# Peptides against a protein of PDB entry 7PB4, part 4

Target 1, 105 residues: chain A of PDB entry 7PB4
Amino acid sequence: KMLNIKEYKEKLLSTLGEFLEDHFPLPDRSVKKKKKNIQESSVNLITLHEMLEILINRLFDVPHDPYVKISDSFWPPYVELLLRNGIALRHPEDPTRIRLEAFHQ
Target 2, 218 residues: chain B of PDB entry 7PB4
Amino acid sequence: DALQMAVGYFEKGPIKASQNKDKTLEKHLKTVENVAWKNGLASEEIDILLNIALSGKFGNAVNTRILKCMIPATVISEDSVVKAVSWLCVGKCSGSTKVLFYRWLVAMFDFIDRKEQINLLYGFFFASLQDDALCPYVCHLLYLLTKKENVKPFRVRKLLDLQAKMGMQPHLQALLSLYKFFAPALISVSLPVRKKIYFKNSENLWKTALLAVKQRNR

## One batch from the design tools (peptide; aimed at target 1 F103)

Design b1_p10_2 (made by RFdiffusion4)
Pose (drawn by RFdiffusion4):
Structure b1_p10_2 (pose): chain A 91 residues (1-28, 43-105), chain B 212 residues (1-189, 196-218), chain P 10 residues (1-10)
Amino acid sequence: KMLNIKEYKEKLLSTLGEFLEDHFPLPDVNLITLHEMLEILINRLFDVPHDPYVKISDSFWPPYVELLLRNGIALRHPEDPTRIRLEAFHQ
Amino acid sequence: DALQMAVGYFEKGPIKASQNKDKTLEKHLKTVENVAWKNGLASEEIDILLNIALSGKFGNAVNTRILKCMIPATVISEDSVVKAVSWLCVGKCSGSTKVLFYRWLVAMFDFIDRKEQINLLYGFFFASLQDDALCPYVCHLLYLLTKKENVKPFRVRKLLDLQAKMGMQPHLQALLSLYKFFAPALISVKIYFKNSENLWKTALLAVKQRNR
Amino acid sequence: VLFQKIEELL
């Protein structure tokens, strides 16, 4: 069961990365890829389940933040505009 | 054949400015509906015309008439439905066309050969609940399509939030009651749906439904 | 599509 989940996870991640690079590229400060942004969000969601918010730095391309906000992937902090969290789909 | 000429004409897409082209389009569309309302269309023709109508090609009236004449002689391929869902995901489709398509998918549900690949699109179907114009028809579709495996906690939470936003709507209540039946531990709380008139009820389709 | 992939991932 574990190995099957692992194989599925790795296949989903690789295909997701390819899809992101194909459909959501950077334009050309130092910006990070959308993949790294999603990785940070996923890591913070499970590492700190009581505070899954990550600060928005200058490396976050505003179009990526707005993209994640429009599609129900990322959520804004009720009071702090510089923080965003990942939607907890698992619950 | 008389119908294949119209299928090819619609596959060629819209043509130049109209000198006599309006009459040509009308003749081809009349031929298709006559065949559809007399004895029905085959799976291949439906696969072609449904996806042409759900694409950005042709105006709204042509797509509406094509959708209203999508009556199967036998069965409907599920791959055609998958491609139709994708064309919906493209977004170059009219709202009224989307409503008509969801009505058609509800009406033609028992005439799709297989429904497992369609159930695999449960997420795309569920995401359309945000749109309050598609909400009743999407709820009617999900009432038919929902299995036990589809009742995930996230969807229960989002459906409860949508109930709180819109109120206890009949279609929302019916879908929530189905979710309760399938997963009572995740939440506490088929049949009549408004605007569920079968627009595609020909006599032959009726005898096939009764034979079903 | 992106939403679905993320939902499946989580």
Fold by OpenDDE base, seed 1:
Structure b1_p10_2 (fold): chain B 105 residues (1-105), chain C 218 residues (1-218), chain A 10 residues (1-10)
Amino acid sequence: as target 1 above (105 residues)
Amino acid sequence: as target 2 above (218 residues)
Amino acid sequence: VLFQKIEELL
């Protein structure tokens, strides 16, 4: 049973990967390597695929607290996309935490 | 330079020691407004001020005034637009600010230096069609951005579903007509032959300024 | 089911 869930999860993520890359790619940060000392905090943004993977993993690994804290690596448009489409939900008391919608009811 | 001082004020925030914070803010805001409407703003100034207007650092009245004076001297950086879209999604700006941003984006579209990264945002703009307040302006933006590659079956379904919910809106019909042009096999529905595409005139707020910008860049 | 919902929603 657990193996089938993991395999299903991997298959789901793999099939989503291509779709998400094609339709919702990260903007190319022109890292202009200009040497100027502005500490632009090089926060590495994760892909929408990686974000969904984190959310799915949390739902499966910790179903009683399926919420993930929004990190600086979470690109705001992706968060908004997931929330607006009902794919994710904000924690009712902590807007910095989101969960995957339990489509498995 | 008075403009540099004003931009620096908005960027760095008010120096704590000013007893008259509101008067100082108004002074700097008027400086930005005056320069923007007379000469336009440099791309760097727009980058800074656009982010400030959308970040929620200031109140809605200030943000609205800043956004209304985001008039380029020459060009707007595509990177500024990408950053702006990110700020819109953080949810610290008002709905009215979001509407104003999309109006601005449509009005200033030709002044954006590149479109490659904006085209990558197509899916995000498309998702914003569900917002009734944004829908007319997003349809216009999508009409400007849409390529054959963007016309997918799922997007066609969503547009048709939206039309079923909202009725036959002129802006939605314009976008659907473009979709049918690129992918006639995906749209079996007969669209009324409209001789003229009608979008809400987003540029009306900037009409005089845009004419001046076009004249300076000739 | 989740994939279909994501594809339908996205």
Scores: peptide ipSAE 0.157, ipTM 0.867, DockQ to the pose 0.098
OpenDDE base, seeds 2, 3, 4, 5: peptide ipSAE 0.154, 0.149, 0.145, 0.157; ipTM 0.866, 0.865, 0.861, 0.865

Design b1_p10_2_s1 (made by RFdiffusion4, then SolubleMPNN; from b1_p10_2, 3 letters changed)
Fold by OpenDDE base, seed 1:
Structure b1_p10_2_s1 (fold): chain B 105 residues (1-105), chain C 218 residues (1-218), chain A 10 residues (1-10)
Amino acid sequence: as target 1 above (105 residues)
Amino acid sequence: as target 2 above (218 residues)
Amino acid sequence: MLRQMIEELL
């Protein structure tokens, strides 16, 4: 049963990967390495695919607390995209936490 | 420079010790407004102020005034637009600010230095079509951005669904007509042959300012 | 939309 879930998860993620890359790519931060001292926090943004993977993993690994804390690596447009499309839900008491919506019930 | 002081004030925030915070804010805001409408703003100034207007650092009234004076002297950096879209998604700005931003984005579209990264945001803009308040302006933006590669069956279905829900809106018809032009096989529906594409451009808040910018850059 | 696409893939 667990193997089938993992395989299903991998298949889902792989199928989504190409679609997400094509339609929702990260903007290329032209990190112009200009030396100037502005501490632009070089937070590495994760892909939408990686974000979904994190959410799916959390749902399967910790089903009783399936919420993931929104990190600085979470690109706000992706978070909003997931929330607006009902793919993710905010925690009712902590808006910094989101879960995958149980569309797989 | 008065403008640099004003921009610096908005960037750094109000110094706690000022007894007349509101008067100081108004002074700096008027400085920005005056320069923006007379001469336009540098790309760097727009970058700073646009982010401030959308970050929720100030109240909606201030944010609205800042956004209304985001008039370029020459160009707007694409990076500023990408950052702005990110701020819109953080949800700290009002719905009215979002509408104003999309109006601004359409109005200033030709002054954006590059479009490569904005084109990558196509999917996000398309998702915003579901917002009734944004839909007219998003359709116009998408009309400007749409390439053949963006015309996909799922997007066609979504546009047709929106049309079924909202009726035959001129802005939606304009976008659908463009989609049909790029991919006629995907749109079997007969679209009314409108001789003129009508977007809600009649109320461009920046019409006079944009004419002045174009004249200065000639 | 994205949800439906995900659901269709699922």
Scores: peptide ipSAE 0.053, ipTM 0.810, DockQ to the pose 0.180
OpenDDE base, seeds 2, 3, 4, 5: peptide ipSAE 0.047, 0.045, 0.049, 0.043; ipTM 0.820, 0.815, 0.823, 0.811; seeds 2, 5 fail the geometry check

Design b1_p10_2_s2 (made by RFdiffusion4, then SolubleMPNN; from b1_p10_2, 5 letters changed)
Fold by OpenDDE base, seed 3:
Structure b1_p10_2_s2 (fold): chain B 105 residues (1-105), chain C 218 residues (1-218), chain A 10 residues (1-10)
Amino acid sequence: as target 1 above (105 residues)
Amino acid sequence: as target 2 above (218 residues)
Amino acid sequence: MLRLMIEKLL
């Protein structure tokens, strides 16, 4: 049973990967030349694929608390995309936490 | 410089202790407005102020006024636009601010220094077509951005579904016509041969300012 | 699940 869930997860992520890369790629932030010290904390943004992987993993690993805290690595357009399309839901009491929608219910 | 002081005020925020916060804010806002409409703003100033306008740091009235004066002296940085789109998605700005931003983005499109990163946002803009308030402006933006590579079967279906829902809107027809140009096999529907593409260009808030910018940069 | 997710993103 666990193997089947893992395989299903991997297949799901693999199938989504190409689509997400093609249609929702991260913007390349790299063009900032070296100059001035504004320590905008170079938080490395994760891909939409990685974000979904985190959400899926949390749902399977901790089904009673399937919420993930939105980190600085979560690109806001991705969060909005997931929420707007009903793929993810905000925690009712903590807007900084999101979960994957349970599509089987 | 008065402009630098004004930009610095918006960037750092109001010092809590001033009894005359509103007067100070208005003074700095007027300074930005005056310079922007007269000379345009530097790309760095637009970068700072655009993010402030969309971050929800100030009230909607202030944000609207800032956004209305995002007039370039020369160019707008593509990075500023990418950051701005990020702020739009944080949900701290009003619906009216979002509409105004898309209007601004369309109006200022030719003044953006590069389009490569903006084109990567194509999917996000396309997803915003479902918002009835944004749809006319997003169609115009997509019309400017669309390349052959962006024309996919699923997007064609979404546009046709949207047309079925909203009717034959001029902005949708314009975008569909472009899609048909790039991928005629994907669009079997006979589109009326419109000789003129009609986007709501007549009500561009920045028309006079943009003419002045173009004249200064010739 | 996947198909539904794709369909929601499409």
Scores: peptide ipSAE 0.156, ipTM 0.872, DockQ to the pose 0.097
OpenDDE base, seeds 1, 2, 4, 5: peptide ipSAE 0.135, 0.141, 0.071, 0.195; ipTM 0.872, 0.866, 0.870, 0.882; seeds 4, 5 fail the geometry check

Design b1_p10_2_s3 (made by RFdiffusion4, then SolubleMPNN; from b1_p10_2, 4 letters changed)
Fold by OpenDDE base, seed 4:
Formats: sequence, structure tokens, C-alpha cells
Structure b1_p10_2_s3 (fold): chain B 105 residues (1-105), chain C 218 residues (1-218), chain A 10 residues (1-10)
Amino acid sequence: as target 1 above (105 residues)
Amino acid sequence: as target 2 above (218 residues)
Amino acid sequence: MLRLMIEELL
């Protein structure tokens, strides 16, 4: 069962990778460091693929607490995309935490 | 100058100790409004104020007024638009603010300095078609953004599903017609050939201001 | 749509 889940995970991530790159790429932040104090938090945004991988891994590694904290590396449009499409759910008591929806079980 | 002081006020936020917070806020807001409608705002000022309007730092009434005066002197930075879309997804702005933003984005589209990064947001805009309040404006935006490479079978299916749900909406018909133009083999349905393209609120709130901007930059 | 694609892959 675990091997099948890992293989399934890898297949899912591989198939989604091309699709996510083509249709939901990260915007090129031209970090022109113009000195203006907008803390453009130099936080490296992760890809949507990496975000899904984190969520899937958490679900498998910690099934009793499958929630991931939304970090500054999580691009808000990606979070919204996952939530709106029912791929992820917010924690009922902590809106800063999200989990993968059970259809990935 | 008065504008720099006003922008600085919104950027730094209200200092707790001011007894007349509302009067100070109104003074700075009027300063921004007056300059924006008379002369337009610099790209840097729009960058700051647009982020403030969408961040939820101020109340909805203030955010709405700021967003309504996001009129460029020359150009809007594409990066400001990308950041703005990010703020919309954080969920701290009202539904009315989201609608106003898409109206603004359509109205200001020609004043955005480049489109490469905005084109990368195509999938996010397309996902927003499911919101009934946003759908008319998102269709208009997508009509401006759509290239042949964006027309995919899964997007065609989604548009046809939306048409089945919502009926033959003029804005949806316009977008479908464009899709059929780029990829006729993907759209088997007969579309009215001679239907005038119609988008809701084609007369935007900024029409007069944008004419003035174009005249100053000629 | 993304959900449907994921569901089709699932």
C-alpha cells in the first residue's frame, strides 16, 4: 500500500509538473533592488508544484495533523487557487494553516 | 510636497497619537485624489497606494477611494499589477474592491508598461471566471490578454460549461468568439458571427481622466 | 478545472 501511494504521488506530481509550469508559472520578480523600503521580502517563492509536494508529503507523514503553515514562500495566488478548486482546505481554527483535501487519500 | 506627505502617511500608517485621525486621513486622501485626477500619479506612487488599497490596512471606503484615483501620469508598472493580484488572493479586500480592481485593470490596460508577467497570470484570471460578480470583467480582461497559446481544450470546455450554466452572456460570447478565432477546431458550437462585442460597463469611471492622460503624453 | 485534472489523474 505505501509503495503504491508513493508511486501514485510521484506520478501525480510528475504529470502535474508540466501542466503547472505551463499554466501557473511564477511571475519573474524583476527584483530591481530599487531602494524603496517596500519590504519586497526577498523571500524566494516556491512553485505550485513544490507547494503541492509539501502538502502531499505532510498528509502522508503526519496524517493526524496534515496541516501546513502558510509561509512567506507561499505565493498568495497559489494558495487561493488550491483553496478555490477544493484541492486544499484551511484549518477551521487557524486560517494560516492549510491541508490537502481528502480526495488525494 | 503635499502628495509625498500624503503617500507617506498611507505607507507608514496612522500614528496612534493623532487626536484628529479622521481629519488627517481625509486631508491626505483629498490630496491624493486631487493630484491623481488633475495630473495623474507616478508609477512609484501607484505601486505604493495600490498595495495599500488592497492590503486591508484601511477600511473599505478608504480603499475604494484610493483605488478610484489610481490614475497614471504616464505608465503603470506591471510589477504593481502582479503585486495587486497577489493581495486580491489574500482575502483582506471586499468583493466590491475586487470588482473595482478588475474594472480598473481593464480601464488602465493600455497604460501598463509591459504585459509579459500579466500574461503569466492568465490561469489565475481564468480561474476567477467562476465568480459571478467578476465574470463580466474577467472576460473583458481575458479578451485583451488571450493569445493562441492560451486556447487549450480544458479552457474551452470550462467556457462552454459556464455558458451552459449562465446562458449566452455577451461578455462570454465575446471571449468564446476570440477562442474560436485562434482555435476553430476546438469549438464545434456555432457562435453568432456578427454579434457586436459587448462588455459590461464599457464606459469606465476613468474615461475622462484617461483622455486627459493621453493628451498630456502626446 | 485543476481539481478535475487532478481527479482525472487520481
Scores: peptide ipSAE 0.038, ipTM 0.791, DockQ to the pose 0.173
OpenDDE base, seeds 1, 2, 3, 5: peptide ipSAE 0.043, 0.036, 0.044, 0.038; ipTM 0.808, 0.772, 0.812, 0.778; seeds 1, 2, 3, 5 fail the geometry check

Design b1_p10_2_s4 (made by RFdiffusion4, then SolubleMPNN; from b1_p10_2, 5 letters changed)
Fold by OpenDDE base, seed 1:
Structure b1_p10_2_s4 (fold): chain B 105 residues (1-105), chain C 218 residues (1-218), chain A 10 residues (1-10)
Amino acid sequence: as target 1 above (105 residues)
Amino acid sequence: as target 2 above (218 residues)
Amino acid sequence: MLREMIEKLL
């Protein structure tokens, strides 16, 4: 049963990968390596695919607390995209936490 | 320079010790407004101030005034627009600010230095069509951005569904007509032949300022 | 689930 869930998850993620890359790519941060001292916190943004993977993993690994804390690596447009389309939900008491919508009810 | 001091004030925030915080804020805001409308702002100044206007650092009234004076001297950096879209999604700005931003983006579209990264945001803009307040301006933006490669069957379906829900809106018809031009096989529906494309932002808040910018850059 | 997710993302 667990293997089937993992395989299903992998298949889901693989199928979404190409679509997400084509339609919702990360903007290329021209990291102009200009040496100027502005501590722009080089937060590495994750892809929408990676974000979904995190959310799916959390749902399967910790179904009783399926919420993921929004990190600085979460690109705000992706978070908003997931929330607006009902793919993810904010925690009712903590807006910094989101979960994948339980499509498995 | 008075403008640099004003921008620095907004960037660093109010120094706690000022007894007259509101007067200081107003002074700096007026400085920015005056320079922006007379001469335009440098790309760096727009980068800073645009982020401030959308970050929720200040109240809606201040944010609105800042955004209204985001008039370029020459160009707007594409990076500033990408950052701005990110701030819009953080949800710290009002709905009215979002509308104003899209109006601004359409108005200033030709002054953005590059479009490559903005084109990558196509899907996000398209998703914003569902917001009734944004829809007219997003349609106009998409009309400017749409390439043949963006015209996909699923987007056609979404536009047709939106039309079914909202009715035959002029801005939506304009976008659909463009989609039909790029991919006639995907749109079997007869679209009314409109001689003129009408978008809601025909009354541009920046019309006079934009004319002045174009004249200075000639 | 996948189809619905894709449809929601679309």
Scores: peptide ipSAE 0.044, ipTM 0.842, DockQ to the pose 0.099
OpenDDE base, seeds 2, 3, 4, 5: peptide ipSAE 0.044, 0.043, 0.043, 0.045; ipTM 0.846, 0.850, 0.844, 0.846; seeds 2, 3, 5 fail the geometry check

## One batch from the design tools (peptide; aimed at target 1 Y8 L12 F19 L20)

Design b1_p11_1 (made by RFdiffusion4)
Pose (drawn by RFdiffusion4):
Structure b1_p11_1 (pose): chain A 91 residues (1-28, 43-105), chain B 212 residues (1-189, 196-218), chain P 11 residues (1-11)
Amino acid sequence: KMLNIKEYKEKLLSTLGEFLEDHFPLPDVNLITLHEMLEILINRLFDVPHDPYVKISDSFWPPYVELLLRNGIALRHPEDPTRIRLEAFHQ
Amino acid sequence: DALQMAVGYFEKGPIKASQNKDKTLEKHLKTVENVAWKNGLASEEIDILLNIALSGKFGNAVNTRILKCMIPATVISEDSVVKAVSWLCVGKCSGSTKVLFYRWLVAMFDFIDRKEQINLLYGFFFASLQDDALCPYVCHLLYLLTKKENVKPFRVRKLLDLQAKMGMQPHLQALLSLYKFFAPALISVKIYFKNSENLWKTALLAVKQRNR
Amino acid sequence: ELFQKVQELLE
């Protein structure tokens, strides 16, 4: 069961990365890829389940943040505009 | 054959400015509907015309008439439905066309050969609940399509939030009752649906439905 | 599509 989940997870991650690079590229400060942004969000969601918010730095491309906001992937902090969290799809 | 000429004409897409082309388009569309309303269309023709109508090609009236004449002689391929869902995801489709398609998918549900690959698109179907124009028809479709495996906690939470936003709507209540039946531990809370008239009810389709 | 892939990953 564990190995099956692992194989599925790795296959889903690799295909997701390819899809992101194919459909959501950077334009050319130092910006990070959308993949790294999603990785930070996923890591913070499970590492700190009581505060899954991550600060928005200059490396976050505003179009990526807005993209994640429009598609229900990322959620804004009720008061602090510089923080965003990942939607807890698992619950 | 008389119908294949019209299928090829619609596969060629829209043509130049109209000198006599309006009459040609009308003749081809009349031929298709005559065949559809007399004895029905085959699976291949349906696979072609449904996806042509759900694409950005041709105007709204042509797509509406094509959707209203999508009547199967036998069965409907599920891959055609998958490609139709994909065309819906493209977004170059009219709202009224989307409503008509969901109505058609609800009406033609028992004439799709397989429904597992369609059920695999439950997420795409569920995401359309945000749109309040598609909400009743999407709810009617999900009432038919929902299995036990589809009742995920996230979906229950989002459906409860949508109920709180829109109120206890009939279609939302029916879908929520189905979710309660499938997963009572995740939440506490088929049949009549408004605007569920079968627009595609020909006599032959009726005898096939009774034979079903 | 992106939403679905992310949702499946988190599930």
Fold by OpenDDE base, seed 4:
Structure b1_p11_1 (fold): chain B 105 residues (1-105), chain C 218 residues (1-218), chain A 11 residues (1-11)
Amino acid sequence: as target 1 above (105 residues)
Amino acid sequence: as target 2 above (218 residues)
Amino acid sequence: ELFQKVQELLE
């Protein structure tokens, strides 16, 4: 049973990775490094694939608390996309936490 | 330069308006408004001010006034639009500001330098069709963005479901007609051939300014 | 169903 879950997870991640990289690239931060002192902490945004990987991993690794805290690396449009399409759910008491929707009933 | 001082105030200025700060804020806001409507704003100025208007740094009244004067001198950077969409998702702006942004985006669409990254946000915009207040303007935006590759069976189903819920709205009909044009096999429903595509006149707020921009860039 | 929803999101 565990092997099938791991294999399924890997297959899911591999299939999603190729597709997401091609169709949902992060906006090119080709903001010319003009040294303007805005300490915009260059928060490295993660890809949608990486975001899904984090959510999937959390669901499998910690099924009793499958919620992931939204970090500054989470691009807000990706979060909204996942939530609006019912792929992810917000924690009922903490809007800064999201989980993958369990579709395998 | 008065404009540089005004932009600098909005970018770096104190977040909390004290009583004496309201006069200063109004002065700088009027400066931005005057320049924007007379000459348009540089892409860099729009980049800064658009983000400020959507970040929730100022109150709704100020944000609305800033957004209304986001008139380009020449072009708007696609990056500014992408960042703006990100701010919309953070939820620090009002519903009215979101509506105004989509109206602005449609009105200024031709002045955006590139569309590649905006096209990648197609799915995000499509998901916003569920918001009744945004739906008319999102349909118009999608009408401008839609390519054959975007027309998928699941999106057709979602549009038909939305039509079933809201009725045959002119903006939904326009988008469905475009979908049928790209993928006639996916839409079996006979759409009334309306000769005129009717979207809400989102450009009305900027009509005079847009004419002036087009004349300056000729 | 998750795969389908993700695929739909991505298509």
Scores: peptide ipSAE 0.097, ipTM 0.828, DockQ to the pose 0.125
OpenDDE base, seeds 1, 2, 3, 5: peptide ipSAE 0.168, 0.138, 0.149, 0.184; ipTM 0.859, 0.828, 0.850, 0.869; seeds 1, 2, 3, 5 fail the geometry check

Design b1_p11_1_s1 (made by RFdiffusion4, then SolubleMPNN; from b1_p11_1, 5 letters changed)
Fold by OpenDDE base, seed 2:
Structure b1_p11_1_s1 (fold): chain B 105 residues (1-105), chain C 218 residues (1-218), chain A 11 residues (1-11)
Amino acid sequence: as target 1 above (105 residues)
Amino acid sequence: as target 2 above (218 residues)
Amino acid sequence: MLRLMIQELLE
């Protein structure tokens, strides 16, 4: 039974990953390395899938403080997508922190 | 030149020491406006100023004026649009600025140099349909972007749900008709045969400017 | 759809 649940979750995650990649891909940063010295900190953006994994893991690992700090690796459209669809919530006092919405309440 | 100085002012921000900050800002803003409407702006200038308008660096009035003068001399870089969408999602701009941006994006669509990256943003634009203020303009944008591969069952359901909520809006009907054209099997509902697709084109703030741009680039 | 998929994952 537990193995079936784990396998099912893995399958769901995989399916979700494929869906997210197909419909919400990261833009190809044509990092035109314009040579000029402005250290555009090439902040590597994470995928929406990775972002969701972070949020899910935080919810399970630290249920009493399930908030994740928005880093520079969080692409703003992804954050907005999660918030707008009620998948994530901003911390009431700190807008730089978001949590996965508790769907079971 | 005066334009470079103006763009530089907006990019670097006001130097603390000037007692006449507002006068200086207005001067530079007028410079940008005059050049934009007369000659259009270079793609690099649009790249800088568009980000500034959406970043929340300045007040809403200033941002609105900047955005209204984002008129290309020749082309707009798709990268500028992608970055702009990112700024739009940061939430530092007003709802009116968001509406204006989508109006701008629709108006300037043909002047964007490439569409590959913008097409990747399809899902994000589609997600914005739920915003009542944005919906008419997003529908128009999606009408321009939609390809057969974008027409999915879940998106059809969402559009039908929106129609149920908002009624038979002309902009929704236009998009649904396009969806039906690409995937007739997904839309069983009889859509009224509209001879003309009506988007809110009458409110195109840039109509005269765009005609001038097209004339200069012929 | 995305919300439903996530909900199913949490479930």
Scores: peptide ipSAE 0.181, ipTM 0.846, DockQ to the pose 0.365
OpenDDE base, seeds 1, 3, 4, 5: peptide ipSAE 0.167, 0.160, 0.180, 0.117; ipTM 0.844, 0.840, 0.844, 0.837; seed 3 fails the geometry check

Design b1_p11_1_s2 (made by RFdiffusion4, then SolubleMPNN; from b1_p11_1, 6 letters changed)
Fold by OpenDDE base, seed 4:
Structure b1_p11_1_s2 (fold): chain B 105 residues (1-105), chain C 218 residues (1-218), chain A 11 residues (1-11)
Amino acid sequence: as target 1 above (105 residues)
Amino acid sequence: as target 2 above (218 residues)
Amino acid sequence: MLRLMIQQLLE
């Protein structure tokens, strides 16, 4: 029974990943504009899937403080997408922190 | 060049503690405005100034004026648009600036050099339909971007739900009509056959400038 | 749809 739940969750995660890649991909930064001076913020943006994984893990690992600090790796459109769809919430006192919304309420 | 100095001022900020910061700002802003409306701006200048206008570095009045003069000499880089969308999501710009940006994006759509990356932002634009102030302009943008592959059952449902909430809006009907064209099986609702798709004339602010740009690039 | 998918992952 536990194996079936794990497999089911893995399948759901895979399906979610595919959906996110299809509909909310990262912009292709690959246009090598040679000009050095734009500090290409060398910050590697994470995928929306990875962002959600971080939020989910934080909710389970630290349920009393389920907030994640928004890093430079968090693409702003992803953050906005999660907030607008009610998937994530900003910390009431610290707008740089977000949590996954508890749907079981 | 006066324009380069003006762009540099906005990019780097005031070099000297000028006693008259406001006069200097106004001077540079007028320089940008004059060149933009007369000749248009280079893609690189638009890239810099567009980001500045949306970053919240300056006040809303200044940002609005900068955004209003984002008129291309030839083309706008799609990368500039992608970056701009990112800045919009950071939330440092006003709601009015966001509306103005979408109006600008629709008005300048044909001058964007490529659409590949912008098309990838389809889902993000679609998510902005729920904003009542943005909805008319986002519908127009989506009308320009929508491909058959974008027409999904869940998006159809969202549009119909939005119509139920907001009523039959011309801009929403236009988008739904396009969706029905691409995927008639997904939309069972009879849509009024409007021969003319009426979007709010977002181009009104730039109509004269756009005509001039088109004439110069012939 | 995204919300529903996430909700299913969290149940």
Scores: peptide ipSAE 0.351, ipTM 0.883, DockQ to the pose 0.364
OpenDDE base, seeds 1, 2, 3, 5: peptide ipSAE 0.344, 0.342, 0.336, 0.339; ipTM 0.879, 0.878, 0.877, 0.878

